# Ledger of designs, part 116: peptides against a protein of PDB entry 3B8E

Target 1, 230 residues: chain A of PDB entry 3B8E
Amino acid sequence: PFLIFIIANIPLPLGTVTILCIDLGTDMVPAISLAYEQAESDIMKRQPRNPKTDKLVNEQLISMAYGQIGMIQALGGFFTYFVILAENGFLPIHLLGLRVNWDDRWINDVEDSYGQQWTYEQRKIVEFTCHTPFFVTIVVVQWADLVICKTRRNSVFQQGMKNKILIFGLFEETALAAFLSYCPGMGVALRMYPLKPTWWFCAFPYSLLIFVYDEVRKLIIRRRPGGWVE

## One batch from the design tools (peptide; made by RFdiffusion4, then SolubleMPNN)

Design b1_p19_3_s1 (from b1_p19_3, 15 letters changed)
Fold by OpenDDE base, seed 2:
Structure b1_p19_3_s1 (fold): chain B 230 residues (1-230), chain A 19 residues (1-19)
Amino acid sequence: as target 1 above (230 residues)
Amino acid sequence: VKLLLELLKLISEKVLELL
């Protein structure tokens, strides 16, 4: 999000406080819950990692986490962001380079894609209105990410949802996301303005895409051990 | 990295508000 904010000079997609709520709030319990996941049925058939040659964080893990899943998550967030801004009169192309004027408090006549002028206060309301749905979008795609992280090779359908701590984490992050989104005063405290309940569904295609993508990946790994997909 | 970028952003925003 922040890299695109800089490179494209668009209005801020996700606020710092909102990111802290992701990293410290919604991600912590789910991430810890993975430590309680049941071992895959074939784990004892795998050789131990060689600590001298095999990096704990390898190129494959980076490619998966940042290059694949992380990109799908980011696309989901940006999709929600662009839809909200478009509904408020700002088409995606018009947002390019707009940041400088958008963030200038002395400019009160920033035009949208339809020639409507927006005051600084109105623009900031729209910006903060985008932060919460972007956050919620990340939480919804994290459901899929957490579920796919249960296993490296086995399908989620083979592993099952037996990890009660992981299930608790999914409910906790969702409840926290709802609390942060709808609790009175969060707009003042965290710059998280309430979102329409319909915005929760904007992430669902991306969450499904993550899930299907990883299940297909795992299927390929199971069918072709030692392939380039591993 | 995200947290760091966000901290840097927060710092940069606050610095820009102070300037």
Scores: peptide ipSAE 0.000, ipTM 0.234, DockQ to the pose 0.029
Fold by OpenDDE base, seed 5:
Structure b1_p19_3_s1 (fold): chain B 230 residues (1-230), chain A 19 residues (1-19)
Amino acid sequence: as target 1 above (230 residues)
Amino acid sequence: VKLLLELLKLISEKVLELL
């Protein structure tokens, strides 16, 4: 989010408070829940890692976490952001370079794509109205991310959803996201303005894409052990 | 490190809002 904010000079897509709510709120219980996952059926057929040569964080893990899944998650968040701004009169092309005027409190006549003028206060309401749906989008794509992390090679359909702590984590992060989005006073306290229920659905295609992508990846690994996908 | 930087940003933003 911040890299595109700087490079494209667009209005801030995700606030610092919402990032903290992800890192400290929605991610902790799901991450801990993976420690209670059952071992894959083939784990005892794998050779142990060589601690001298095999890194825990390898290029494959970085490619998956940051290069593939993380990019799909970011695209989902930005999709929601651009749709909300477009509904408020700001088309994606018009947002390029707009940050300088957007963040200036003394400019009260910033025009949208339709020639409507926006005061600083109105612009900040729209910006903060984007932060909450971006946050919710991240939570929805994290459902898929958590589920795909249950296994390395087996399909989720082979492993099943037997981990009750993981199921609890999915409900906890969703309940926390709903609480932060709709609790009275969150707009003042955390600058998290309420979102329309329809915005929850903007992330669903990306969540499904993550799930399908990883299931296809795992299918390829099972069919071609030691291939370039592993 | 990322979390620490975000906390520092949050603190700085709140300090600037109080000034």
Scores: peptide ipSAE 0.000, ipTM 0.242, DockQ to the pose 0.025
Fold by OpenDDE base, seed 3:
Order: sequence, then C-alpha cells, then structure tokens
Structure b1_p19_3_s1 (fold): chain B 230 residues (1-230), chain A 19 residues (1-19)
Amino acid sequence: as target 1 above (230 residues)
Amino acid sequence: VKLLLELLKLISEKVLELL
C-alpha cells in the first residue's frame, strides 16, 4: 500500500496504525497456530533439510509469499480502496498524482471526477473511510492464506481442519477486525471509521481465488513432481 | 501472471456488479 501511495501519488490507502493492527494484531495468532499443524502424510518420505546448504527462506517461498499470494492480497485491498473512492466520486484515473493537492490543508476546492469540489476535511473523512475496509479486506484474504499455509503439497481436503489453534486464530483475527471496525472511538483513536457490513464481502472473491489458486498449484505439484511449478 | 491478473479483473468486475 505505502509504495503505491508514493509511486502513484494517490491518497493514502491504508494508515500506519492500521498496518500495525494487521502485523501485530490480526496476523500474530494465526501465524503461531501453524506451529501446531499436523505433519503432512508424506513428510517421512522427504529428506531432512541440510542446514548448511538449504535456506529456510528460499526463492520459491519468496515467489509464492510475496510474488503470488501477496500480490493477490494487495490487489484485493486496492480493489476495495478504488471502489470506495469511486463511490465518492473519485475514479481510479483521477487519483493518479492527486496526493499533493489531497494532503494540502489550504486547498479546499479539489475536484472529483464529476467536478464536485471537496474541502480538506471532507477528503480526510473519505481517506479514513477507506482504511477500515482495506484492513478488513486484508483479514478476509488472510483467512485463505492461513488455510493454504497448512500444507506444502497435500490438499487442505486431505489434511483436514483438525488444528484447533488454527481455527481459534481464524475466529480471533475476525473478532479483532470486527472490534477495531465497530468499537466506538476507533475513528478517533485509529482513524478507522465504521465499516458498512457490505464491505466485508468485497474481499470474498479474492479469498476464494487464493484458495483455488493454491489448491490447483498443489494438484499440479502432486501430478507432476519436479515440474516448473515447484 | 497474465491469467491471474485476468481472473482478478473478472472477480473485481463481478464484485462491482454485486455492490
């Protein structure tokens, strides 16, 4: 989010405090829960990692986590952001380069895509209205990310949902996201304005896409061991 | 990557139709 905010000079998609709520709040318990996952049925058929040659973080992990899944998650968040701004009169093309005028407190006549003028205060309300839905979108796509991370090769349907700590993590991150979105005072404390319940559904197609994409990837790996997909 | 972007676009369009 922050890189695109700088490069494209768009209004801030996600607040710094909201990012900290993701990294330290919603993602912590889910990440820890993976340590309690049952071993895959084929683990004893794999050679042990060589600590001298095999990196814990390899190019395949970086490609999957940041290059594939992380990009889908980012696209989901930006989709929600662009939808909200479009509903408020700011089409995606009009947002390019708008940051300079958007963040200027002395400019009170910033035009939207329809020629409506927006005061600084009105613009900041719209910006902060985007932060909560973007955050919730990340939580919803993280449900799929957590579930796909249960296994490297086996389908989730083969592994099952037996990890009670992982299930608890999914409920915890969802409950925390709901608390941060709807608790009175969060608009002042975190600049997270209340979310319309309909915005929770904006991320569902992306969450489903992550799940289906990884299940198809795992299926290809199982059918073609040693292929370019590994 | 192109297929993924097309799928994401298609999903985005369908979500916009539902909103």
Scores: peptide ipSAE 0.008, ipTM 0.435, DockQ to the pose 0.208
Fold by OpenDDE base, seed 1:
Structure b1_p19_3_s1 (fold): chain B 230 residues (1-230), chain A 19 residues (1-19)
Amino acid sequence: as target 1 above (230 residues)
Amino acid sequence: VKLLLELLKLISEKVLELL
């Protein structure tokens, strides 16, 4: 989000506070829950990692986590962001380069794509209105990310959803996301304004895409052991 | 990557039609 904010000079898609709510709030319990996951049925058939040659964080893991899944997650967030801004009169093309004028408190006549003028206060309300749905979008795509992280090679359908702590984590992150989104005072405290319930669904296609993508990846790995997809 | 982008585009179009 922040890189595109700088490069494209668009209004801030996701606030620092909302990022902290992801990293410290919604991600912690799900991440801890993975420590309680049952071992894959084939784990004892794998050679032990050689600590001298095999990196824990390799190029494949970086490519998968940041280059593939992380990019799909970011696209989901940006989709939600652009939809909300478009509903408020700001089409995606009009957002390019708008940041400088958007963030200037002395400019109270920033025009939208339809020629409507927006005060600084109105623009900041819309910006902060985008932060919460972007955050919720990340939580929804994290459901898929957490589920796909249960296994490296086996399908989730083969592994099953037996980890009660992971199930609890999914409910906890969702409940926390709902609390942060709808609790009175969160707009003042965290700049998290309430979102329409319909915004939760904007992320669902991307969450499904992550899940399907990883299941297909795992299927390829199972069918072609030692392939470049591993 | 192209297939993913096409799939994302198709999904985005369908979501926009549902909204």
Scores: peptide ipSAE 0.008, ipTM 0.401, DockQ to the pose 0.201

Design b1_p19_3_s2 (from b1_p19_3, 16 letters changed)
Fold by OpenDDE base, seed 2:
Structure b1_p19_3_s2 (fold): chain B 230 residues (1-230), chain A 19 residues (1-19)
Amino acid sequence: as target 1 above (230 residues)
Amino acid sequence: LELLLELLKKISEEVLKLL
């Protein structure tokens, strides 16, 4: 998010406080819950890791986790961001380079894509209106990310959902996201303005895409062990 | 919070000028 804010000079898509709420709030309990996941049924059929040659975190794992899944998550967030701004009159192309004028308190006549002028205060309301749906979008795609992280090779349908701590984590992150989104005073305290309940569904295609992508990947790994997709 | 955000923004802008 922040890199695109810098490179494209667009209005801030996700606030720093909101990022901290993700990193310390919604991600923490789910990440800890993975420590309680049951071993895959085939784990004892695999060769033990050679600690001299095999890293716990290899380039392939980094590429998969941060490169592919992280890109899909970011795309989901930016999709929600662009939809909200477009509904408020700012088309995606018009946002390029707009940050300088957007953030200037002395400019009160920033035009949208339809020639409507926006005051500084109005622009900030729209900006902060984007932060909460972006955050919620990340939580929704994290449901899929957490579920796919249960296994390296087996399908989630083969592994099942027996980890009660992981299930609790999914409910906790969702409840926390709802609390931060709808609790009175969060707009003042965290710049997280309330969102329409319909915004929760904007991320669902991306969450499904992550899930399907990883299940297909795992299917390929099961059929062709030692492939580049491991 | 606004002051903090403004500070973070200024820091980010200065870092960008150095890049």
Scores: peptide ipSAE 0.000, ipTM 0.219, DockQ to the pose 0.028
Fold by OpenDDE base, seed 4:
Structure b1_p19_3_s2 (fold): chain B 230 residues (1-230), chain A 19 residues (1-19)
Amino acid sequence: as target 1 above (230 residues)
Amino acid sequence: LELLLELLKKISEEVLKLL
């Protein structure tokens, strides 16, 4: 998110506070819950990792986590961002390079894609209106990410949902996201304005895409052991 | 839903151009 904000010079899609709420709030309990996941049914049939040659975090894991899944998550967040801005009159193409004028408090006549002029205060309301749905979008795609992280090779349907701590983590992050989104005063305290309940569904296609992608990946690994996809 | 999916495709394509 922040890299695209810099490179494309778009209005800030995800606020610092919302990033902190993800990193310190919604992600911690789910991440810890993975330590309590049951071993895959075939793990004892695999040779142990060579600690001298086999890195715990290898290029393949980095490519999968940051290069593939992380990119799909980012796409989901940016989708929600662009939808909200488009509904407020700012088409995606018009946002390119707009940051400088958007963040200038002395410019009160920034035009949208339809020629409507926006004051600084109005623009900041729209920006902060994007932050909460972007945050919620990240939480929704993190549901899929957490579920796919349960296994490396086996399907989630083979592994099942037996980890009660992981299930608790999914409810906790969702409850926290709802609290931060709808609790009175969060707009003032955290610049997280309330979102319409419909915004929760904006991420669902991407969450499903993450899940389907990983299940297909795992299926390929099971059918072609030692392939480049593993 | 169809409009949303079409918008999803367009935005995804634009984001992919920016990435």
Scores: peptide ipSAE 0.000, ipTM 0.233, DockQ to the pose 0.076
Fold by OpenDDE base, seed 3:
Structure b1_p19_3_s2 (fold): chain B 230 residues (1-230), chain A 19 residues (1-19)
Amino acid sequence: as target 1 above (230 residues)
Amino acid sequence: LELLLELLKKISEEVLKLL
């Protein structure tokens, strides 16, 4: 989010506080829960890692985590951001380079894509209205991310959902997201204005896509061991 | 990745129609 904010000079899509709520709030319990996941049925059939030659984190893992799944998550968040701004009269192309004027308190006549003028206060309300749905979108796509991280090779349907701590993590992150989104005073404290309940569903297609993509990837790995997908 | 991005775009467009 912040990289695109700087490179494209767009209005801030996700606030610093909301990023901290993701990194320290919603992601901690889910990440810890993976330590309690049941071993895959074939784990003892795999050769042990050589600690001198084999890295814990390899290029394939980085590519999957940050290059593919992380990109899908970012696209989900940015989709929600662009939809909200478009509903408020700011088309995606008009947002490019707009940050300088958007963040200037003395410019009260910033035009949208339809020629409507926006005061600084009005612009900041719209900006902060984007932060909460972006945050919720990340949480919803993280449901799929957590579930796919249960296994490296086996399908989730083969592994099952027996990890009670992981299930608790999914409820915890969802409850925290709901609390941060709807608790009175969050707009003042966190710059997270309340979102319409419909915005929770905006991320569901992306969450489903992450899940389907990883299940297909795992299926390919099972059918063709040692392929470029592994 | 390109196929994935295209699928995401299509899903995004369909979600936008529902909103």
Scores: peptide ipSAE 0.000, ipTM 0.228, DockQ to the pose 0.210; fails the geometry check
Fold by OpenDDE base, seed 1:
Structure b1_p19_3_s2 (fold): chain B 230 residues (1-230), chain A 19 residues (1-19)
Amino acid sequence: as target 1 above (230 residues)
Amino acid sequence: LELLLELLKKISEEVLKLL
């Protein structure tokens, strides 16, 4: 998000506080829950990692986590961001380079794509209105990410959803997201303005895409052990 | 709730100062 904010000079898509709510709020319990996941049924059939040759974090894992899944998550967030701004009169093309004028408190006549003038205060309300749906989008795609992280090779359908702590984590992150989104005063406290319930669904295609992508990946790994996808 | 919101606001502001 922040890299695109700098490169494209768009209004801030996700606030720093909102990022902290993800990293410290919604991600922690799910991540801890994975420590309680049952081992894959085939884990004892795998050779032990060679500590001298096999890195715990390899280029392939980084490529998968940050380069593939992370990019899909970011695309989901940006999709929600662009839809909200478009509904408020700011088309995606118009947002390019707009940041400088957007963030200038002294410019109160920034035009949208339809020629409507926006005051600094109105623009900041719209910006902060984007932060909450972006956050919720990340939580929704994290459902898929958490579920796919249950296994490296086996399908989630083979592993099942027996980890009660993981299920609790999914409810906790969702409840926290709802609390941060709808609790009165969160707009003032965290710059997280309430979102329409319909915005929760904007991420669902991306969450499904992550899930399907990983299940296909795992299927390929199972069919072709030792492939470049492992 | 107001106290909680005030605390969250203060925490948010402090975190924003540190970042």
Scores: peptide ipSAE 0.007, ipTM 0.278, DockQ to the pose 0.019

Design b1_p19_3_s3 (from b1_p19_3, 16 letters changed)
Fold by OpenDDE base, seed 1:
Structure b1_p19_3_s3 (fold): chain B 230 residues (1-230), chain A 19 residues (1-19)
Amino acid sequence: as target 1 above (230 residues)
Amino acid sequence: IKLLLELLKKISELVKKLL
C-alpha cells in the first residue's frame, strides 16, 4: 500500500494506525494459532531440514508469501480503495498524482472526476473512510491466508478444521475488525470511520482467489513432488 | 512504537468503556 502511495502519488490507501491494527491486532492471534495446528499426515515422511544448506526463509517462501499471496491481498485492498473513492467521485485515473493537492490543507477546491470541489476536511473524511474498508479487506483475505497456512502440501479438506484455536483466531480477528470498524469513537481515536456492511463482501472474491490458488498449488505439489512450485 | 503505544492505549480505553 505505502509503496503505491509514493509511486502513484495517490491519497493514502491504508493508514499507519490501521496497519498497526493488522500487525498487532488481527494477525497475532491467528499466527499463534498455527502453532497448535496438527502436523500434516506426511510430515514424518519428509527429511529434516538441513540447517547448513536449507534456509528457513528461502527465495521460494518469499516469492510465495510476498510475491504471490501478498500481492493478491494488496490487490484486494486496492480494489476496495478504488471502489470507495469512485463512489465518492474520484475515479482511479484521477487519483494518479492527486496526493500533493489532496494532502495540501490550503487547497480547498480539489475537483473530483465530475468537477465537484472538495475541501481539505471533506477529502480527509473520504481518505479515512477508505482506511477501514481496506483494513477489513485485509482481514477477509487473511481468513484465506490463515486457512492455507495450515498445510504445506495437504489440502485443507484433507487436514480439516480441527484446530479450535485457529477457529477462535478467525472469530477473534473478525470480532476485532468489527469492533474497530463500528465502535463509537474509533473515527476520532483511530481514524477508522464506520463502513457499510456491504464493504465486507468486496474482499470475498480475493479471499476465494487466494484459497483456490493455494489449493491448486498444493495439488500441483502433490502430483509433481520436487517441482519448482515446492 | 509511540503510535503503537497510543493505539494500545486507545484500544484499552475503548475496551474499558465497553466492559
Scores: peptide ipSAE 0.005, ipTM 0.275, DockQ to the pose 0.019
Fold by OpenDDE base, seed 3:
Order: C-alpha cells, then sequence, then structure tokens
Structure b1_p19_3_s3 (fold): chain B 230 residues (1-230), chain A 19 residues (1-19)
C-alpha cells in the first residue's frame, strides 16, 4: 500500500496505525497457530533439510509469499480502495498524482472526476473511510492465506481442519477486525471510520481466488513433482 | 501472472456488480 502511495502519488490507501493493527494484531495468533498444525502424511518420505545448504527462506517461498499471494492480497485491498473512491466521485485515473493537492490543508477546491469541489476535511473523511474497508479486506484474504499455509503439498481437504488453535486464530482475527471497525472512538483513535457491513463481502472473491489458486498449484505439484511450479 | 490478473479483474467486476 505505502509503496503505491509514494510511486503513484495517490491518497493514502491504508493508514500506518491500520498496518500496525494487521502486523501486530490480526496476524500474530494465526501465524503462531501454524506451529500446532499436524504433519503432512508424506513428511517422513521427505529428506531432512540440510542446515548448511538449504535456506529456511528460499526463492520459491519468496515468490509464493510476496510475488503471488501477497500481490493478490494487495490487489484485493486496492480494489476496495478504488471502489470507495469511485463511489465518492474519484475515478482511479484521477487519483494519479492527486496526493500533493489532496494532502494540502490550504487547498479546499480539489475537484473530483465530475467537477465537484472537495474541502480538505471532506477529503480526509473519504481517505479515512477507505482505511477500515482496506484493513477488513486484508483480514478476509488472510483467512485463505492461513488455510493454504497449513500444507506445502497436500490439499486442505486431505489435511482437514483439525487444528483447533488455527480455528481459534481465524475467529480471533475476525473478532479483532470487527472490534476495530465498529467500536466507538476508533474513528478518532485509529482514524478507522465505520464501514458498511457490505464491505466485508467485497474481499470474499479474492479470498476464494487465493484458495483455488493454491489448491490448483498443490494439485499440479502432486501430479508433476519437480516441475517449474514447485 | 497474466491469468491471475485477468481472474482478479473478473472477480473485481463481479464484486462491483454485487455491490
Amino acid sequence: as target 1 above (230 residues)
Amino acid sequence: IKLLLELLKKISELVKKLL
């Protein structure tokens, strides 16, 4: 989010505080829960990692985590952001380069895509209205990310959902996201304005896409071991 | 990646129709 904010000079899509709520709040329990996952059925057929030659973080993991799944998550968040701004009169093309004027407190006549003028206060309300749905979108796509991280090769349907701590993590992150989104005072404290309940569903197609994509990837790996997908 | 982007675009369009 912040890289696109700088490169494209768009209004801030996700606030610093909301990023901290993701990294320190919603993601911690889910990440810890993976340590309690059952071993895959084929784990004893795999050779032990050589600690001298095999990196814990390899190029395949970076490609999957940041290059594939992370990009889908980012696209989901930005989709929600662009929809909200478009509903408020700011089309995606009009947002390019707008940050300088958007963040200037002395400019009170910033025009939207339809020629409507926006005061600084009105613009900041719209910006902060984007932060909460973007945050919730990330949480919803992380449901799928957590589930796909249960296994390296086996389908989730083969592994099952027996990890009670992982299930607890899914409920915890969802409850925390709901608390941060709807608790009175969060607009002042976190600049997270309340979202319409419909925005929770905006991320569901992306969550499903992550899940289907990884299941297909795992299926290909199982059918063609040592392929370019591995 | 192109297929993924196209799928994301289609999903985005579907979500826009639902919202």
Scores: peptide ipSAE 0.000, ipTM 0.259, DockQ to the pose 0.203
Fold by OpenDDE base, seed 2:
Structure b1_p19_3_s3 (fold): chain B 230 residues (1-230), chain A 19 residues (1-19)
Amino acid sequence: as target 1 above (230 residues)
Amino acid sequence: IKLLLELLKKISELVKKLL
């Protein structure tokens, strides 16, 4: 999010405080829950990792986490961001380079894509209106990310959902996301303005895409062990 | 750290308003 904010000079898509709510709030319990996951059925058929040669974080893991899944998550967030701004009169092309004027407190006549003028205060309300739905979008795609992280090779349907701590984590992150989105005063405290309940569904196609993509990946790995996909 | 402290301060202020 922040890289695109700088490169494209668009209005801030996700606030720093909101990022901290993801990293310290919604992601923490789900991440810890993976430590309680049951071993895959084939784990005893795999050689132990060699600590001298095999990195814990390898190029394949970075490619999967940041290059593939992370990109799909980012696309989901930006999709929600662009939809909200478009509904408020700002088409995606019009946002390019707009940051300089958008963030200037002395400019009160920033035009949208339809020629409507926006004051600084009105623009900041719209900006902060984007932060909460972007955050919720990340939580929804993280449901799929957490579920796919249960296994390296086995399908989620083969592994099942027996990890009660992971199930608790999914409910906890969702409840926390709802609390941060709808609790009175969060708009003032965290700049997280309330969102329409319909915004929760904007991320569902991306969450499904992550899940299907990883299940197909795992299917390929099971059929062709030692491939470049592993 | 500054952002974390700001978050904690804001949460504290919110709690004080709710109580």
Scores: peptide ipSAE 0.000, ipTM 0.245, DockQ to the pose 0.019
Fold by OpenDDE base, seed 4:
Structure b1_p19_3_s3 (fold): chain B 230 residues (1-230), chain A 19 residues (1-19)
Amino acid sequence: as target 1 above (230 residues)
Amino acid sequence: IKLLLELLKKISELVKKLL
């Protein structure tokens, strides 16, 4: 998110506070829960990792985590961001390069895509209105990310949902996201304005996409061991 | 990467239909 904010000079899509809420709040318990996941049924048929040659974080893991899944997650967040701004009169093309004028408190006549002028205060309300739905979108796509991280090769349907700590983590992150989104005073304290409940559904296609993508990837790995997808 | 690009293309097409 922040890289696109810099490169495209768009209004800030995800606030610093919301990033901290993801990194320290909603993602910690789910990540810890993976340590309690059951071993895959075929793990004892695999050779142990060579600690001298096999990196724990390899190019394949980086490509999958940051290059594939992370990009789909980012697209989900940006989709929500662009939809909210479009509903408020700012089309995606108009947002390119707008950051400088958007963040200038002395410019009170920033035009939207329809020629409506926006004061600095109005623009900041819209910006902070984007932060909460972007945050919630990340939480919803993290559900899929957490579930796909349960296994390396086996389908989630083969592994099942037996990890009670992971299930607890999914409820915890959702409850925390709801608390941060709807608790009175969060708009003042965290700049997280309340979102319409409908915004929770904006991420669902992307969450499903992550899940389907990973299941297809795992299916290919199972059918073609040692392939370029592995 | 190829699958990702195809997915991105499909998402882009969906966004274009919604917009």
Scores: peptide ipSAE 0.000, ipTM 0.256, DockQ to the pose 0.220

